# Ledger of designs, part 58: peptides against a protein of PDB entry 4M9S

Target 1, 135 residues: chain A of PDB entry 4M9S
Amino acid sequence: SRGLVGVECITPYSYKSLAMALQRCVEVLSDEDRSALAFAVVMPPGVDIPVKLWSCVIPVDICSNEEEQLDDEVADRLKRLSKRGALLSGKRMPVLTFKIDHIIHMFLKHVVDAQTIANGISILEQRLLEIGNNN

## One batch from the design tools (peptide; made by RFdiffusion4, then SolubleMPNN)

Design b1_p17_4_s1 (from b1_p17_4, 9 letters changed)
Fold by OpenDDE base, seed 3:
Structure b1_p17_4_s1 (fold): chain B 135 residues (1-135), chain A 17 residues (1-17)
Amino acid sequence: as target 1 above (135 residues)
Amino acid sequence: MEVAEALRRNLAALRER
């Protein structure tokens, strides 16, 4: 008897309750951490993304042009988001990476404004071209 | 799946919204 892999049918009701819980989690964030979370929508869900790629899209106000300081500030924001449990998952080994969950990514696609998404796409594409040309 | 390919697919999906 092959056990039926219980397809957890996400009922529309469970989705609505989850969206309300996520909205409350977003409301208690600082403006900076909320902005970082909004730009996380441009990252592919379920993929461990290196901090260097996150630094291409996460807006930071730093006085130094040192790449190390940029990556550290971005990492600190992403660490704060990861402490909220469902928002991001961080891994330290072998390289510091962060992953957005499929459910969180789907939520962000519905709540992040179209202009922020368009800006995030444009910024990421530009930075990826710059990285590709410098290698 | 490579990170680069995952990025491209996500960006394409966001544009088709």
Scores: peptide ipSAE 0.640, ipTM 0.934, DockQ to the pose 0.042
Fold by OpenDDE base, seed 5:
Structure b1_p17_4_s1 (fold): chain B 135 residues (1-135), chain A 17 residues (1-17)
Amino acid sequence: as target 1 above (135 residues)
Amino acid sequence: MEVAEALRRNLAALRER
């Protein structure tokens, strides 16, 4: 279990209040939702990202190899995150997308461990190459 | 900004950290 160990929220946020509020929001997440949020750091802030791209980096244990089920489970996690404060913003139409805000992204850049970030980058790049080669 | 370009830029910025 590569738990998000007690992130000493040494956020350089002069906004101790915002960092503390975000930390509290993260602490009450399930381990799965917290993991999904950690990997959200690899997504560009302020951009509506299709669920298919989120599914490249969000770790989901599915019993089936059906891509649709993966996307649905990822979407459910992201929906839960979007309902917990301002962690993500979802849009349903025309395509289901999720966006990370700049503030949340900056927070994640400080609290997510460097290895998780590196892994998320590597996974995303690999999946993007696989998708690009299959088109 | 296209999603692909945004992704690439974000990944580059994360590596420079």
Scores: peptide ipSAE 0.643, ipTM 0.935, DockQ to the pose 0.034
Fold by OpenDDE base, seed 4:
Structure b1_p17_4_s1 (fold): chain B 135 residues (1-135), chain A 17 residues (1-17)
Amino acid sequence: as target 1 above (135 residues)
Amino acid sequence: MEVAEALRRNLAALRER
């Protein structure tokens, strides 16, 4: 299991109206989808990121060792986040990608705790090294 | 800008916060 502990968003964002709207969107998420959103901060804003790279950092409780099932479950989480407003934008062609908006990324940088960000960075770097060594 | 370079830059920026 890639069990990353769910993140609590703690810090007040300076733009109160936008922060309040985003906070409401975050509050209605499942703990699982909220955790996925927190780790989205490690992705560069405004860049279409393939699901394979998202699967490096999105915590998924999958009992299967099948990489395909991992990518599918991650894609489903990212799809749910994309449906709940401007949290993510999905693109299906030519490859399934998701992009975090600059506003959302800035929000996450302020509300996601430092330990979670550090963990997300560490996990992503480790997985990128593993992918790079296997290619 | 390649995805790999974008990732690297974002990680660097997150460490500097």
Scores: peptide ipSAE 0.643, ipTM 0.934, DockQ to the pose 0.035
Fold by OpenDDE base, seed 1:
Structure b1_p17_4_s1 (fold): chain B 135 residues (1-135), chain A 17 residues (1-17)
Amino acid sequence: as target 1 above (135 residues)
Amino acid sequence: MEVAEALRRNLAALRER
């Protein structure tokens, strides 16, 4: 997993304690959940994002081409992240959404490698174009 | 702020890094 394995947490945070706490939270994640968190950097902070848009960037190995199963697996991954140290905030009503906080987003911006960010951008843009052309 | 516009702005900000 390239995204988070090698970054000494050189955060410009005046709060070294918060950066260390976040780093520890990331280190105890599974490789899959850590990968999902890395790609969360492409989402705008402070905005409730529908699961359908998260499914465009969260890497999930599903053998079934059923779009519904993809959204469910993505939702489960995001739910696990939301239960850990305020990494995400989930809402079920009126639509299932997840939000990344500004502090977490700024942390990810510094610790996620540039290649992972570039890949996440490219994947999201491609999927948005595909969705727009099929409607 | 609309989700689409928020996405666009965030992607632009990430590219300028």
Scores: peptide ipSAE 0.643, ipTM 0.934, DockQ to the pose 0.035; fails the geometry check

Design b1_p17_4_s2 (from b1_p17_4, 9 letters changed)
Fold by OpenDDE base, seed 3:
Structure b1_p17_4_s2 (fold): chain B 135 residues (1-135), chain A 17 residues (1-17)
Amino acid sequence: as target 1 above (135 residues)
Amino acid sequence: MEVAEALRKNLEELRKR
């Protein structure tokens, strides 16, 4: 399956226990929120990222072509993730941003399948080119 | 560190794995 796979880490005991706790948090997410979390691996850890950039990689199925609706739906998913312990942290002002923690990002590098990571990179790069050409 | 630089660095690290 694409997205998050089982936790298999060759790491110190402390990391293994943390990975088990994080896996439990992931298991209680909706399929959509788990997918959003998987694609969060393409974002740099410890950096406040604007929702506009998150919208380049977070998969959302919307019936509208309105950019505002896309950003709002992405923001709602990220807000739900931010309520789950240390998965994400959000800032409202001056611009709505979300940040992935280094530990969470390290976890995702080990549990997100390689194809999902590759797809996320490809999608992000394509969207960034489109944004750059339209500015 | 600028967002763009951080993003590029992260993508580079992901490609190495």
Scores: peptide ipSAE 0.658, ipTM 0.938, DockQ to the pose 0.036
Fold by OpenDDE base, seed 2:
Structure b1_p17_4_s2 (fold): chain B 135 residues (1-135), chain A 17 residues (1-17)
Amino acid sequence: as target 1 above (135 residues)
Amino acid sequence: MEVAEALRKNLEELRKR
């Protein structure tokens, strides 16, 4: 799916080295992990976000309707991203959360296509409404 | 900042792009 295929890194980063390093990190990701990273742009930078909220935007093809399995699969993807450089930072206590750094978020804001961002926003808003209505 | 507020703010910023 078309999310990060055309990352011509027109990064405003004066740090050509950082942009290149990030680009290399993105290129070696699996398609699934790269897609997850693209949608991470809809998360606010510098905030520890619970996995449940990540599950609203991270595309997972799970045959199971069980929310727990969805959260586990999402968590595994986010864990892989956290191990690849500084893409994400994870915390296990008190609740499993992941945080996107401001620099990474700024990078994604420029390299993720506008349609993917728009889709991510739409999906997140829809899922949040569904969660809110079920509570 | 609450997570909900941070989310809202980020989405608003992304829409202004």
Scores: peptide ipSAE 0.661, ipTM 0.938, DockQ to the pose 0.035
Fold by OpenDDE base, seed 5:
Structure b1_p17_4_s2 (fold): chain B 135 residues (1-135), chain A 17 residues (1-17)
Amino acid sequence: as target 1 above (135 residues)
Amino acid sequence: MEVAEALRKNLEELRKR
């Protein structure tokens, strides 16, 4: 299931060139990294989000139930995305965080499938409830 | 607090589309 709709992002903005560039960047991603990027739309733009919150929405196929391994794998995915076309911006200090830029977020809002967005919201809300109940 | 509020707002915006 392609989390990103191959629909040509008809942005009303003169950003046709940017949209095309971003689309090319997305096309060269692995399926896993592309999926991670699709779910990044549920994160607020311009906000440094800790990896723990990213781990709530980034789909990771981890064989181990160790939460620590989940965060590491998520961090690796986000790091790969940060190296490609400035899709994300990472900060290591004081806490490892990643931020999605407004432009990228706006792009994702138009190209990510509505069902993927809905799923991402549902997953995030569920995981947040689980975290809240364990604290 | 800032992250939680921003997250909530983003989700609300996404649901309206």
Scores: peptide ipSAE 0.660, ipTM 0.936, DockQ to the pose 0.036
Fold by OpenDDE base, seed 1:
Structure b1_p17_4_s2 (fold): chain B 135 residues (1-135), chain A 17 residues (1-17)
Amino acid sequence: as target 1 above (135 residues)
Amino acid sequence: MEVAEALRKNLEELRKR
């Protein structure tokens, strides 16, 4: 199981109205979806990222070790986040991808704690190495 | 920009925080 990591508000965002709206969106998320949003900071803004790469960092507790089930569960979380206004943008064609916008990414850089960011980077790098070694 | 390069750049920026 990959542990849940919380989102903490550290610094006030310069755009108070947007920050308040985003904070309200974060507060109504489940713990698992809030953790997924925190780890989204490790993804580059404005880029359509395949679900396979998201699955490297999004914390998911599944009973099965089947890769397809992991990707499906990750996709469901990202889809829920995409329905929360502008948090993520999903595309189904030609390949299932999700994108974080620059403004959301900038918000996350300020509200996600430094330890969570460091952990997300470490986890991603480890999993990318594993994928590379299995190819 | 390729996804891999975009990812690398983002991680580099995050480490400089």
Scores: peptide ipSAE 0.661, ipTM 0.938, DockQ to the pose 0.035

Design b1_p17_4_s3 (from b1_p17_4, 6 letters changed)
Fold by OpenDDE base, seed 3:
Structure b1_p17_4_s3 (fold): chain B 135 residues (1-135), chain A 17 residues (1-17)
Amino acid sequence: as target 1 above (135 residues)
Amino acid sequence: MEVAKKLLENLKKLRER
């Protein structure tokens, strides 16, 4: 899984301690939750994003014929990430949404593999265009 | 959807960097 490469974050000295703390938080995640976090790099920071749009980029191994089960599995992963400090922030009402913090997003830009970022961009763009054409 | 538009705009910015 090429998602999070231990790239030395070339950040100002003030962020080195924060980057190390975040790296430790990422290392204790499951492979699935770590993969979900890696793909969060393609989302705009500080924006509340519905689970349906997260499901466009979060890889799920469950071949369910029910679209609802896919969204539930994605929601569970995002919920676990939201319990890991400042990684994600969830809102339950009126619609379940998650957002990535600016600091976390900046960290991910430095540690996520360039190919993973490129793939995530391509997948999300395609899915958003499909949704836009069907509405 | 207004959120989807913001996502597409962000992707354009990510490709330019």
Scores: peptide ipSAE 0.608, ipTM 0.926, DockQ to the pose 0.035
Fold by OpenDDE base, seed 4:
Structure b1_p17_4_s3 (fold): chain B 135 residues (1-135), chain A 17 residues (1-17)
Amino acid sequence: as target 1 above (135 residues)
Amino acid sequence: MEVAKKLLENLKKLRER
């Protein structure tokens, strides 16, 4: 199981109206999609990131051993997030990528618990180093 | 490679905060 359990949302947001709107968007997410969104905090805002790199940090509990199925499941989660407000921005061409907006990223930095952030950093770093060493 | 490097740099910045 590649699942990090536990998104605790703390909202000290200065933009109360935007924070409330974002909080409502987060509350209606499934637990899986909410977890995926939490881990988006470790991604740089404003960067179009290919699904394969998202798959390095997005937890997927049900994985068949096929890398393609992992990427498809991650892509589906990210697509759902992109359809729910402005949480993510998807781009299909030339390659399927997703981008977190700066405002959403700032929100996540405040609401995602420190342990989840630390875990996400560690996981992503390890996976990126593995990819870098295999190339 | 280029995106992965940007991601690693971002992680370094996140740890410093």
Scores: peptide ipSAE 0.603, ipTM 0.925, DockQ to the pose 0.034
Fold by OpenDDE base, seed 1:
Structure b1_p17_4_s3 (fold): chain B 135 residues (1-135), chain A 17 residues (1-17)
Amino acid sequence: as target 1 above (135 residues)
Amino acid sequence: MEVAKKLLENLKKLRER
């Protein structure tokens, strides 16, 4: 199932041009990067989020059992998204973090499938509770 | 982690809509 439903562009954006530009940016993504972007909808906009917390919700086909390689693969996906316009903003210092902007987040709320949103919420909540219990 | 708390709070808000 494509995590992004084919955008019937009912965007509240006064700028049809911005919605069209964002749609074009999403259409040229790989399936992996598009999936990662879809799950960004469950993150709070405007917050610098460490890669470790992104890895809780971004699906990665783990070819290796090493947790360090998982974070690197997630980081690479997020870096690709950050290079494609204003989809994400990355910071390297003091730690590697990524942030979704309010405009992009609002767009995702309209174009991401409701089931994908529900799944992302459930996955992230479960992982955060597990991390909280292990600390 | 303070960020993790913010994430959980955001998830509660998303479920209420």
Scores: peptide ipSAE 0.606, ipTM 0.926, DockQ to the pose 0.034
Fold by OpenDDE base, seed 2:
Structure b1_p17_4_s3 (fold): chain B 135 residues (1-135), chain A 17 residues (1-17)
Amino acid sequence: as target 1 above (135 residues)
Amino acid sequence: MEVAKKLLENLKKLRER
């Protein structure tokens, strides 16, 4: 499977076919993985983002208040997304990071509802400010 | 953390759109 990353020129036709392929990939996701993907829209494309920062926006319903368990669950979701149609690109070294591609990000900006985007922005901003004030 | 600053900057850009 040629990863979506290899498309040097997105023609309108290629974009439409890509959008349909991505839509099919999204439809077969679990609700949790689909939610994680939706919130990826608030991340800057092309940036390797550590799991800890992904955990600021990805909703996880875990009974544990341990940050480490939260990061592990988030990492598992992001790993599943990285295996499905190159929705994300994961790197393990030096730190586990995930990156959203510009094409995927552009797709998400068109398909994710405005309220989810607004909520994701609000949540991420709040969490980042909290982290910044505690460090 | 440098990445966190980039994230905040991106959020500002997203809200302006």
Scores: peptide ipSAE 0.607, ipTM 0.926, DockQ to the pose 0.036

Design b1_p17_4_s4 (from b1_p17_4, 9 letters changed)
Fold by OpenDDE base, seed 3:
Structure b1_p17_4_s4 (fold): chain B 135 residues (1-135), chain A 17 residues (1-17)
Amino acid sequence: as target 1 above (135 residues)
Amino acid sequence: MEVSEALLKNLKELRER
């Protein structure tokens, strides 16, 4: 049974039905997990992204200054999202990574507000510059 | 495609929509 990842939405009807199902999945998430999912739109679809890069954009309210604790909290949120069907897929080895599907990414581009997307882009760009300067 | 290239491409597409 190939998961939803391989289904091309060929018909408008299939797309509408899938969008409704995804909206229902989003509505039952906690506020924190829903926020994390919204910021996932700044990640490229179909690419395994290390947790370190996810931690650049996923907002965490309470965390120590220890980088390890930040990554762990982000990983926990992403793990919860990965348990919600096709929202995310995770790999544990060799490095912990998460991937957003093309269909989910397309959905998020339409439902996430423009300001959140703009903020996510700005944050990611800034963090990437900081990482680049520290190397 | 490298992660860095994919990231930059996605950001460009999001800004131009």
Scores: peptide ipSAE 0.657, ipTM 0.937, DockQ to the pose 0.039
Fold by OpenDDE base, seed 4:
Structure b1_p17_4_s4 (fold): chain B 135 residues (1-135), chain A 17 residues (1-17)
Amino acid sequence: as target 1 above (135 residues)
Amino acid sequence: MEVSEALLKNLKELRER
């Protein structure tokens, strides 16, 4: 399994009005989707990222080691996030990608705790190395 | 800017915040 432990956003954001609006969107998410959103902070804002790369950091508990199944589950989570308060934007063509907006990314940088960010960085770096070594 | 470059840049910025 490749699952990650759920995380919480605990730091107050300086822009109160934006924070309140985004917090409401975050609160209606499932715990799993909220955790996925937290880890989205490790993605560069404004860049269309392929689902395969998202799968490196999105915490998904799947019994199967099939890459396709992992990517599908990640894609489903990202799709749900994209339907909630413009947290992400999805693009299907030419390939399925998701993008985090600069505003959302800035929000996450402030509300996601430092340890979670550090863990996300470590996980992403490790997974990228694994992908690079296996290609 | 390539995705790989953007990824690395973001990680650097996050570590240095």
Scores: peptide ipSAE 0.658, ipTM 0.938, DockQ to the pose 0.035
Fold by OpenDDE base, seed 5:
Structure b1_p17_4_s4 (fold): chain B 135 residues (1-135), chain A 17 residues (1-17)
Amino acid sequence: as target 1 above (135 residues)
Amino acid sequence: MEVSEALLKNLKELRER
C-alpha cells in the first residue's frame, strides 16, 4: 500500500465567496478523495498531467504493488474529483490526463496544511528521481 | 509549457511561499 496522511481542506480562506463554495464542495468528499485533492496542490495548475505522475503523490491503498493497478485506482479518484464541482478536468484521449485549474490550485495552497504540502513535494521529488533513474 | 518544467517550477514556488 502507498499511504499518505493528508490534511482536511477545511479552513478559512481570504476570498470568502470562493472559499465558501469550494469548502462546501470539499466537505462532501470522502476522506480518501479529500486527501487526493489535498495532494493535487503539488501539481502545476493549468497543465494536463498524465495519471502516472499523479500516482506519484496521490495516496492509494492497494493490495497489489503493480503499477498498473495503482494508476487505475488513482485515475478513479481523480475521475470522482473531476465530477465534483470541476475540482479537476479530465482528458481521456489521446492519453488520460488530469488538470487542476489556477483557482482550485490557489485555494489548495491556502487550505492544505504546510506539512502536507512539504510531504507531497518530497514524495514527488523522490518518485521523479526514481523514474528518471530507471529510464 | 512542458510538463517536466511546469512540475519543477510549481515545486519551487511551493517551497518558497
Scores: peptide ipSAE 0.658, ipTM 0.938, DockQ to the pose 0.035; fails the geometry check
Fold by OpenDDE base, seed 2:
Structure b1_p17_4_s4 (fold): chain B 135 residues (1-135), chain A 17 residues (1-17)
Amino acid sequence: as target 1 above (135 residues)
Amino acid sequence: MEVSEALLKNLKELRER
């Protein structure tokens, strides 16, 4: 899958058990969910991010150009990720948000390929500019 | 920290890694 370096992740962690657990979590994901997880690296750790902002970087192939449908599809992916251990944590109130943990973020920084990270940055920056110009 | 500030900070850090 584009974004994650190989099934065998070089772990930056001294805790082999944690790395193995994370690896297993990643391996059982669908390709779509793994892709979403890879792009999660462009989100700041420890911050509750609204789904609208997630939708800026999470790749969705089969969605209507309607923002609402895009957000729903993205939310579903993020919800699935939140069910996979500590990958993400979701909150519904006051607004649906998802947060990446510092540990997971650090993991992704090491296992997501540099090109995917670069692409994610570029995409997010572009989308933020578009949003900013429309406000 | 505002979400926007956090986003920009993270992007900067990722570029400078």
Scores: peptide ipSAE 0.658, ipTM 0.938, DockQ to the pose 0.034

Design b1_p17_5_s1 (from b1_p17_5, 8 letters changed)
Fold by OpenDDE base, seed 1:
Structure b1_p17_5_s1 (fold): chain B 135 residues (1-135), chain A 17 residues (1-17)
Amino acid sequence: as target 1 above (135 residues)
Amino acid sequence: SLEALRERLRRAVEAAL
């Protein structure tokens, strides 16, 4: 199953000016989009990641269990995040990819729950292995 | 572990792009 329960980011305001600005951006997100942003912390910053790989960790709990539809839902969430300033940067061609920048990634490392990070890493590791075994 | 994962992701990205 690719579905996960949503989580929220709680900032300790370690970097007050940046954190406060980003916190406002995070606050206007839906719970689902905020959860997607939280799990972006497991991705390497500054790398264009295909939606297929994002879908390995982005929680989706309200849609069909069809993989194609799951990927579309993930893409929609990431697209919304890409419209929120510096949260994500998307590329549509030649392959749909999204990238998290270093600054946002650093912010997330401080505000995302440690267990959420650990879970995301574990899930991603497992799903990457599964993908590898199926190829 | 995170660094190892990032390396695996990098390889996966290279294969997927």
Scores: peptide ipSAE 0.354, ipTM 0.873, DockQ to the pose 0.032
Fold by OpenDDE base, seed 2:
Structure b1_p17_5_s1 (fold): chain B 135 residues (1-135), chain A 17 residues (1-17)
Amino acid sequence: as target 1 above (135 residues)
Amino acid sequence: SLEALRERLRRAVEAAL
């Protein structure tokens, strides 16, 4: 399934400047964008990851049989996140990619609930297996 | 395992780029 319940990031680092700034960024996100950010935790930090692979874990409520439409929706969410300071970094050439840096990833690893992380990993594993089998 | 997943992801990234 591609539809997942949105997750909120709650930081235990209320008095750390970076965490406070990140918390503000998270709070102003839409539920969909916040959910996308939460699932970014399953990606390895510092790696430029193509949108196609992001689409394996980013939840989308609208089902489409066209992979390109799913990728476009995911890309739009990631683009919005990339415009929110340090949340994500996007590159357009040669392939549209997004990466999460180590600092943000470390933050998310602490504030995203363990079940969400586990689910994201499981989903990613399954999707990667499917992609691998189809190639 | 998580390590196996990371390796698979690495390969997928390399193939997709």
Scores: peptide ipSAE 0.361, ipTM 0.877, DockQ to the pose 0.031
Fold by OpenDDE base, seed 3:
Structure b1_p17_5_s1 (fold): chain B 135 residues (1-135), chain A 17 residues (1-17)
Amino acid sequence: as target 1 above (135 residues)
Amino acid sequence: SLEALRERLRRAVEAAL
């Protein structure tokens, strides 16, 4: 019996209440964490994404020439977001990954600027090509 | 593989946005 993942029919009313709650959660974030959350909209929802791929789109002000330091800073930001409940889900084993939920992703699609989304996709595509060519 | 994940990611992003 494949359990019917009950499509929680999000009623429009439930969506509005959830959106208001999420907006409040976003407002209390630091500028850095809020920026990281905005770029999370570029990731496909419901997929466990390694930190290395998150680092392709999450902006970091610290110019570290060491790739390890970049990944650590990105991981710290994503960890803080994961502590805010439904914003992100982190998994430490076997590899550190983070996942954005469908509901959060849907929210971000409506509140994040369209140009920011387009730029984020372009940056991700470029970085993925660069990584693919170096391997 | 990381390559398989990249392709999956690309397809998923294109489908979702």
Scores: peptide ipSAE 0.222, ipTM 0.788, DockQ to the pose 0.032; fails the geometry check
Fold by OpenDDE base, seed 4:
Structure b1_p17_5_s1 (fold): chain B 135 residues (1-135), chain A 17 residues (1-17)
Amino acid sequence: as target 1 above (135 residues)
Amino acid sequence: SLEALRERLRRAVEAAL
């Protein structure tokens, strides 16, 4: 099982219309969806990323180590985020993938704390190495 | 391929953040 790591999302007040709108979208998210969104900053924007890779950084508290369960839970969170406009773009076929937009990514870089970003990168790199070693 | 994507992702993360 993966323990849920608390992530702080900073929502600074901005007079920019886009930032204000995004802030409102973030504020109405559940804590778990907000955490998922925070870690989305680790992904390169404009790239269709499969759920398996998202699961490397999205914190999910599950009772089992079943990969399918983890991927399903991550997918559900990302699907919810994708329904919130430009936050994420999902593709169901041929493979379930999600993509973060450049604008959203840039927004997240400013509102997610630097330590969380750094930690997320480190975690992703480590998990990618582990996946590579298992192939 | 997924492997190519993983490597690209790694490089992209290192370069972009």
Scores: peptide ipSAE 0.218, ipTM 0.784, DockQ to the pose 0.028

